# Designs tried in a protein design run: peptides against a protein of PDB entry 6IDX. Part 135

Target 1, 380 residues: chain A of PDB entry 6IDX
Amino acid sequence: KELAKLSADVTFATEFINMDGIIVLTRLVESGTKLLSHYSEMLAFTLTAFLELMDHGIVSWDMVSITFIKQIAGYVSQPMVDVSILQRSLAILESMVLNSQSLYQKIAEEITVGQLISHLQVSNQEIQTYAIALINALFLKAPEDKRQDMANAFAQKHLRSIILNHVIRGNRPIKTEMAHQLYVLQVLTFNLLEERMMTKMDPNDQAQRDIIFELRRIAFDAESDPSNAPGSGTEKRKAMYTKDYKMLGFTNHINPAMDFTQTPPGMLALDNMLYLAKVHQDTYIRIVLENSSREDKHECPFGRSAIELTKMLCEILQVGELPNEGRNDYHPMFFTHDRAFEELFGICIQLLNKTWKEMRATAEDFNKVMQVVREQITRA

## One batch from the design tools (peptide; made by RFdiffusion4, then SolubleMPNN)

Design b2_p16_8_s4 (from b2_p16_8, 7 letters changed)
Fold by OpenDDE base, seed 2:
Structure b2_p16_8_s4 (fold): chain B 380 residues (1-380), chain A 16 residues (1-16)
Amino acid sequence: as target 1 above (380 residues)
Amino acid sequence: SMQERLDSVAAKLRSK
């Protein structure tokens, strides 16, 4: 107890470390000897002193043994652990993951996200915070191949539902520390969009062109009488598609693929458009047809608007940026759906279309509409 | 919060 208190002092920490004191603490954890009276209290203070000593940055985290890691991971994986030991064990694992890629690899073998989910189902917000912090650390330090697997595990309805129901919708105010960890988790989740945001469309890729053709099909062929036989010559078809792509509001209505060659938002804009068209088909068709039937120059160009909105959402959400330690702003909506970004896009494109009408905008007002929509989204 | 307002915007868009 006294050691744990004194370990917060840098002068004491320096002297104690110089006396190999930290090695003695690690050996106490490694021994696992439950035979002592007050073992749990002693262990909790040992782990506190260890953390406080390591937080001075005097000793490398790589000094810890595999036996130490297994003992700490054991305290997190056991169903009946003292809350004080569990809290400190989660914090130690977080610090190990953040400070050493070698320790990350060892910890990722000993602990699963599924085990950490059990620590979210408790009434103790401090335990929940450290569990999310460790999840975030594992996510941040994961190699790119494993990061997608972790993201898919976060995209598992289970983790999001547990965070939503036990953390966000809990009967207790969310503390600043928890709000920060939820923000970090959100930022790390949005960074998975970066690849698609930076992927240029290849105008010569037939599979990518078929997606644009599918957008046209969903908008226009679903209402077209099947009696227009496919037999009109290739030139009439090309001219027809150019008209359809103009009605869809593409900037390059001759070759819409060119609108997706700019990064950001690249292919992510096309993904959002296709998601809207398939999942919210009635909303998509309504937006496209309502603007395609206008002859008054007040048509809202869907294709251009969808691209610029996707870019704007990426800027607002800071896609591709690292989480900032000073930020605590998270959005519960992103925990409610598997495709939360695409759902946000679907809401915001309707807001854009409404704002365009309310402003009586023309193509010349496009940037002004986008500024108003940005203010509406960011003030939301 | 940004969420309460997004939820408010979403609710307003669903109610019309």
Scores: peptide ipSAE 0.006, ipTM 0.435, DockQ to the pose 0.021; fails the geometry check
Fold by OpenDDE base, seed 3:
Structure b2_p16_8_s4 (fold): chain B 380 residues (1-380), chain A 16 residues (1-16)
Amino acid sequence: as target 1 above (380 residues)
Amino acid sequence: SMQERLDSVAAKLRSK
């Protein structure tokens, strides 16, 4: 206890480290000897002193043995561990993952996200905070291939549902530390959209062109009586498609693929449009047909609006930015759905269409409408 | 001395 308190002093820490004091603490953990009557209390103070000493940055985290890592991971994975030991073990694992890529690899072999999820199902907010902090550290340090797997594990309705029900909707006020970890998790989740946001459409990629054609099909061919047989010649079909792409509100109605060559938002805008068209088909068809039937120049250009709205949402959510220290602004809405960004897009595109009508906007008012919509989104 | 206090803490850590 006195050692743990003194270890926070840099002068004491320097002298204790010079006396190989950290090696003695690590060996105590490695021994695993439960024979002492006050073992749990002694171990909790040992782990506290170890953390406080390592926080001075005098000793590299790579000095720890595989046996030490396995013992600490064992305190996180074993049932019925003392809460004080568990909390310190989670904090040590977080620090090891953040400070060393070699330790990350070893920890990722010993600890599963499923084991960390079990520590979210408790009433102790400190345990929940350190469990999310370790998930965030593992997510941040994961290679790109494994980062998508962790994203899929967050999109796993289970982790998101547990955070929502046991943390966000818990009977206790959320502390600043927990709010920060929820913010970090949100930022890391949105950063998975960066690849699609920075992906340019290839106008020569037939599969990407087929998605634009599918948007047209869903909007115009789903309500058209099947009696208009596809028998008109290829040129009449091209001229028909140009008219349909104009009605969809693309800027380049001859070649809509060109509207997705700008990054940001690149292909992410097309993903949002396709999600709306497939998941909220009635809403999509209503928005497109209501604007396509207008001859008064007050039509809201859906394609252009969807692209600029996707870009605006990426700017508001800071997609592609690293989490900042001291921020704690998280949105509970993003824990309610696995496709929360696309659902937000679907709400905001309806708000945009409503605002466009209320303003009696024309194509010249486009930037003014977008400014009003930005203000409406950021005040909500 | 600070050294005697360190030695006392180190001795207590070795005796547990």
Scores: peptide ipSAE 0.000, ipTM 0.300, DockQ to the pose 0.019
Fold by OpenDDE base, seed 1:
Structure b2_p16_8_s4 (fold): chain B 380 residues (1-380), chain A 16 residues (1-16)
Amino acid sequence: as target 1 above (380 residues)
Amino acid sequence: SMQERLDSVAAKLRSK
């Protein structure tokens, strides 16, 4: 207890480290010797002293043994561990992951997100905070390939549900520390969209062009069987499609694929449009047909609007940016659905279409409409 | 014991 308190002092820490004191603490944890009276209290103070000593940055985190890591991971993975030990063990693992890529690799083998989810189902918000902090650290330090796999895993769906039900909708006010960790998790989750946001459409890729054709089909041919293979199109069919792509509000009516060559938002805009068209088909058809039936210059260009809205949402959500210290703004909506970004797009495109009508906008007013919509989204 | 080693280190620090 006294050692844990004194370890916060840099002068004491320096002398203690120079006397190999930290090695003694690590070996105490490594031994796993439960035979001592008050072992849990002693261990909790040992872990506190270890954290406080390491926080001075005098000793590299890479000094810890695999046996030490396994003991700490054991305190997180075992049921019925003392809350004081669990809290400190989560904090140690977080610090290890953040400070050492080599320790991240070892910890990622010993700890699963599923084990950390169990620590979110408790009433203790501090334990919940450290559990999310460790999840965030693991996501931040994961290679891109592993981050993508983790995003697609059932563990992520379950994690969002547990956070929503046990943290956000809990009977307790969210503290600043928890709000920050929820913000970080949200930012890291949206960073998984970066690949698609930075993927240019290839105008020569037939499979990508078929997605744009599917958007046209859903909007204008919803009653017609897809059996009419697009490949046999006479010049009259090409001219028809150019008219349809104009009615869809693409900038390039001849080759809409060119509208998706700019990054950001690249292919992410097309993914959002396709999601809207398939999942919210009635909403999509209504928006497209309402604007395509206008003979006046007040049509809302859906294709252009969808691209610029996707870009705007990426900017608002800071897609591809690292989480900033001191921010704690999180949106509960992003924990309500697996495809929360695409659902947000579907809400915002309806808002844009409404705002366009209310403003009686023309194509010249486009940027002004987008500014008003940005203000509406950021106030919600 | 490991505790005795910890106590020994703590005692050495208090003696400086």
Scores: peptide ipSAE 0.000, ipTM 0.317, DockQ to the pose 0.020
Fold by OpenDDE base, seed 5:
Structure b2_p16_8_s4 (fold): chain B 380 residues (1-380), chain A 16 residues (1-16)
Amino acid sequence: as target 1 above (380 residues)
Amino acid sequence: SMQERLDSVAAKLRSK
């Protein structure tokens, strides 16, 4: 107990470390000897002293043994561990993951996100905070190939639902620390969109062109059996498609694929359009047809608007940026749906279309409409 | 919050 208090002092920490004091603490954890009276209290103070000593940055986290990692991971994986031990064990694992890629690999083998979910279902907000912090650390340090698996684990309705129900909708005020961890989790989740945001469309890729054609089909041929898609490429049909792409509000009416070569938002804009067209088909068709039937220069160019809106949403959500310390601005909406970004796009494109009509905008007013919509979204 | 405001926007979009 005294050691845990004194370990916060850098002068004491330096001298204690020089006396191999950290090695003694690690060995106490490694021994796992539950036979001592007050073992839990002693262990809690040992883990506190260890954290405080390591926080001085004098000793590398890579000094810890595999046995130590397994003991700490064991305290997190066991359902009936003392709250004080659990909290400190989560904090130690977080620090290990953040400070060492080698320790990340070892910890990622011992602990699953599924095990950490159980610590979110408790009434202790501090435990919930450290559990999310460890999830965030694991997500941040995951190699690119494993980040998608972690995202899939987050997109698993279970983790998201638990955070929503037990943290966000809890009967207690959210502390600043928890709000920060929710912000971090949100940022890391949106960073998965970066690949698509930075992917240029290949105008020669037929599969990507078929998506644009599907957008046209859904908008204009929604009642037509897809089997009757008139496949014969007569010049009259090319001219018809050029007219349809103009009515869809693409900038390049001849080759709409060119509109998706700019990054950001690249292919992410096409993904959002396709999601809207398939999941919210009535809304999509309504937006397109309301503007396609106009000859009064007050038509809202859907294709251009969807691209620039996707870009703007990426800027507002800071897609591709690392989480900043001291920020705690999270959006509960993103915990309500698995495709929350695409749903946000679907709400915002309707807002844009409404704002365009209310402003009686023309193509020259496009940037003004986008500024008003940005203010509406950011003040929303 | 962006949620309350998005919900407000969504509610305003549904009411028309």
Scores: peptide ipSAE 0.007, ipTM 0.441, DockQ to the pose 0.020; fails the geometry check

## One batch from the design tools (peptide; made by RFdiffusion4, then SolubleMPNN)

Design b2_p17_1_s1 (from b2_p17_1, 8 letters changed)
Fold by OpenDDE base, seed 4:
Structure b2_p17_1_s1 (fold): chain B 380 residues (1-380), chain A 17 residues (1-17)
Amino acid sequence: as target 1 above (380 residues)
Amino acid sequence: SAVDEYLAQLEATKSSI
């Protein structure tokens, strides 16, 4: 107990480490011997002292044995009755994952995200915070293959649902530390959009071109029998599509695929447009038809607006950037929707269309409208 | 322009809050 308290002092820590004191603490954990009187209390203080000593950065985390790692992971994966041991074990595992890729690999073999989600279902906010922190650490340090496995739709949905119900909608105020971990989780999850954000459309890919054609079909032919297969359009049909792509507000009316070759936002903008068109079809059709029927030069170019809005949302959400220490701003919508980014896009594109109308904007005012919309989104 | 009038109104409203 006194050692745990003194271990917070860097001068004491330096001297204690120079006396091989840290090695003694690791061996106490490795022994796993429950034969000592007050073992749980002793272990909790041992883990506290170990963590505080290691936090000084004097000793490399790679000094720990595989037996130590397995013992700590065992306290997390096998629910012990002792809350204090669990809390310190979660914190130690987080620090291990953050400080050593070699320790990450070993820890990722011993624990699952599913086991960590079980620690979110408790009434202790500190345990919940350390459990999310460890999930975030694992997600941050995961190679791309394992990151995708952690990001599977079921695990993420379950994690979001548990966080929403047990943390956000809990009868207790969210502390700053928890708010930070929720922010980190949000950033790491939105960073999964980076691949699509940086994917250029191939104008020669027929499957990608068929998505643009589907946007046109939903906007203009939604009531028409799907039996009109896109046969090789006669010159009249090509001219018709060019007009339709103009009415959709694409910059390149002849080949809208060219509008998606810029990265960011690349294919992510097309994904958002298709999501809006399929999931919020009435909203999509309304936005497109309201602007396609205008002849007053106050048409909001939907295609261009959707691309630039997607780019703006990526900038606001800092997609591809690492989470910053000290930030605790998270969007509750992230935890309420499986496709939170696309839903945010759907809200923001309606806001943009509204703001464009209120401003009585023309195509020349596009950047001014986008600036106003940026300020509206960032203040909400 | 109508846009410049809207922006001026928006700035005026921001300054009054």
Scores: peptide ipSAE 0.217, ipTM 0.826, DockQ to the pose 0.016
Fold by OpenDDE base, seed 5:
Structure b2_p17_1_s1 (fold): chain B 380 residues (1-380), chain A 17 residues (1-17)
Amino acid sequence: as target 1 above (380 residues)
Amino acid sequence: SAVDEYLAQLEATKSSI
């Protein structure tokens, strides 16, 4: 107990480490000997002292044995462990994962995200926080292939549902530490969009061009019986499509594919537009047709707006950035929807279209509208 | 402009909160 308190002092830590004191603590954990009176209390203080000593950065995390890792992982995997032992074990594993890629590999073999989800179902918010922190550490340090697998496991409605029901909708106020871990989880999950955000459209790829054509079809042909496609010659069709792409609000209405060559947001903007058109078809058609029928210069250019909004959302959500320790702002909607980014886009594009109308904006006012919309999104 | 009037109203509302 005194050792655990004194281990927070760097001077004491240095002397204790120089006396091989940390090796003695690791051996106490490795021994696993439940035969001692007050074993649980002793172990909790041992783990506390170990963590405090390691936090000074004097000793490399790579010094720990596989037996030590297995014991700590064992405390996290056992259902009837003392809360203090569990808390310190989660913190130790987090620190190991964050500080050593070699320890990450060993820990990722011993612990599953499913085991960590069980610690979210408890009433103790500190245990919940450390469990999410360890999930976040594992996700951050995962190789790209394993990160996608973890994302698929997170896309399993289970983790989000558990966080929503036991943390966000819990009868307790969310502490700053938990809010930070929810923010980190959000950032790490949205970073999976970075590939699409940085993918340029190939204007010569017919499959990608067919998506743009599908956006046109959904907007303008959805009510037309496909049998009544007027037999207008190929040139009249090309001229018709150019008009339709202008009505969709693309900057390059001759070749809309060129609007998706800028990264960010690249293909991610097209993905959002297609999602809106397929999942929220009535909303999409309404937004497009309301603006396509205007000749008063107050038309909101949907295509341009969708691209710039996608870029703005990527900036607000820090897509492709590492989580910042000073931030604790998370969107509860991230935990309520499987396609949270695309749903956020669908809400924000309606907000943009509304704000554009309220402002009586023209194409020259585009940047001013986007500034107002940014402020509205960041305050919500 | 109508946009500048809207922005001015938005700033006035921010200053009144």
Scores: peptide ipSAE 0.216, ipTM 0.823, DockQ to the pose 0.016
Fold by OpenDDE base, seed 2:
Structure b2_p17_1_s1 (fold): chain B 380 residues (1-380), chain A 17 residues (1-17)
Amino acid sequence: as target 1 above (380 residues)
Amino acid sequence: SAVDEYLAQLEATKSSI
């Protein structure tokens, strides 16, 4: 107990480390010997002292043995562990993952996200926080191939449901530390959008052009009887499509694919538009047709708005950036939807369209509308 | 403009809260 308290002092820590004190603490954990009276209390203080000593950064985390890692992982994997031991074991595993890629590899073999989910179902918010922190550390340090697998495991309705029901909708206020870990999890998950955000559309790719054509079809042909497609020449069809792409609010009415060559937001904007058109078809058609029928120059250009909104959402969510240690802002919607980014886009595009009308905006006011919408989104 | 009036009203509302 006194050792654990004194280990927070850098002067004591330096002297104790110089006396090989950390090696003695690691050997106590490695021995696993439950023969002593008050073993659990002694172990909890040993783990506290170890963590406090290591937090000074004097000793490399790579000094720990495989036996030590297995003992700590064993305390996290056991169903009936003292809460004090469990908390410190989660914190030690987090620190090991964050500070060493070699330790990450060893820990990722011993612990699964599924085992950590059990620690989210407890009433102790500190245990929940350390469990999410370890999940976030594993996600951050995962190789790109494993990161997608972990993201798919987070996209599993189970983990999101557990976080939503036991953490977010818990009967207790969320502490700052938990809010930060929820923010980190959100940022790490939205960073998977970076590839699509940085993917340029190829204007010559027929499959990508067929997606733009599908947006047109959903907006304009869904109500038109297929019988009246006049078999008239390729040029009349091109002129018709140019009109439709103008009504969709693309900047390049001749070749809308050119609007998706800018990165960010690249193909991610097209993904959002297609998701809206397929999943929220009535909302999509309403937004497009309401603006396509206006002759008063107050039409909101859907295509341009969708692209710039996608870019704005990427900036607000800091897509492709590392989590900031000072932030704790997270969206509960992230835990309620499988496609949370596309759903957020669908809400924000309706907000944009509403704000455009309220402002009585024209195409010249576009940037002013986007500034107002940014402030509305960031205050919500 | 109608947009400039809306922006002015928005700023006035922000200063009143």
Scores: peptide ipSAE 0.217, ipTM 0.825, DockQ to the pose 0.016
Fold by OpenDDE base, seed 3:
Structure b2_p17_1_s1 (fold): chain B 380 residues (1-380), chain A 17 residues (1-17)
Amino acid sequence: as target 1 above (380 residues)
Amino acid sequence: SAVDEYLAQLEATKSSI
């Protein structure tokens, strides 16, 4: 107990480490021998002292043995462990994952996200916070292939459901530390959109052009079968589509694909538009037709607005950036919906369309509207 | 313009809070 308290002092820590004291602590954990009087209390203080000593950054995390890692992972994976040992074990695993890629690999073999989700089902918010922190660390340090698997897995849907039911909808206020971990999980999940955000549309790719044509079809030909390939049209039909692309509010009415060559938001804007058109078809059609029927120059250009809004949302959500340690602002909607980014886009595009009308904006006012909408989104 | 009037009203509202 005294050692654990003194280990927070850098002067004491330096001297204790110089005496190989940290090696003694690791060996106590490695031994796993429950034969000591007050073993659980001794272990809890040992783990505390170990964390406090390692937090000084004097000793590399790579000094720990595989036996030590297995013991710590064992305390997290076992169903009946002392709360104090569990908390410290989660924190040690988090620190190991964050500080060493070699330790991450070993830990990822010893523990599953499913085991960590079990620690979210408890009434202790501190255990929940440490469990999410370790999940976030594993997600951050995962190779790109494994990161995508973690995001798509049944584990991620289940994780969101468990967080929603046991953390967000809990009868207790969310502490700042938990709010930060929820923010981190949100940022790390939205960072998976970076590839799409940085993917330029190829204007010559027929499959990508067919998506733009599908947006036109859904808006203007809701009863028409998609089997009418866009390529079979006479020049008169191409001229008709140019009018439709103007009514959709694309900047390039002749070749809307050119609007998606800007990165960010690249193809992610097209993904959002397609999601809106397929999942919220009535909302999409309403927005497009309402603006397409205006002859008063107060039409809100949907295509341009969708692209710039997608870019703005990527900036607000810091897509492609590491989580900021000072931030704790998370969107509860992230935990209520599998496609939270596209749903956020669908809410914000309606807000933009409303704000455009209230402002009585024209195309010249576009940037002024976007500024007002940014302020509205960031205050909500 | 109608937009400039809206922006002026928005700023007036922000200054009153």
Scores: peptide ipSAE 0.215, ipTM 0.822, DockQ to the pose 0.016

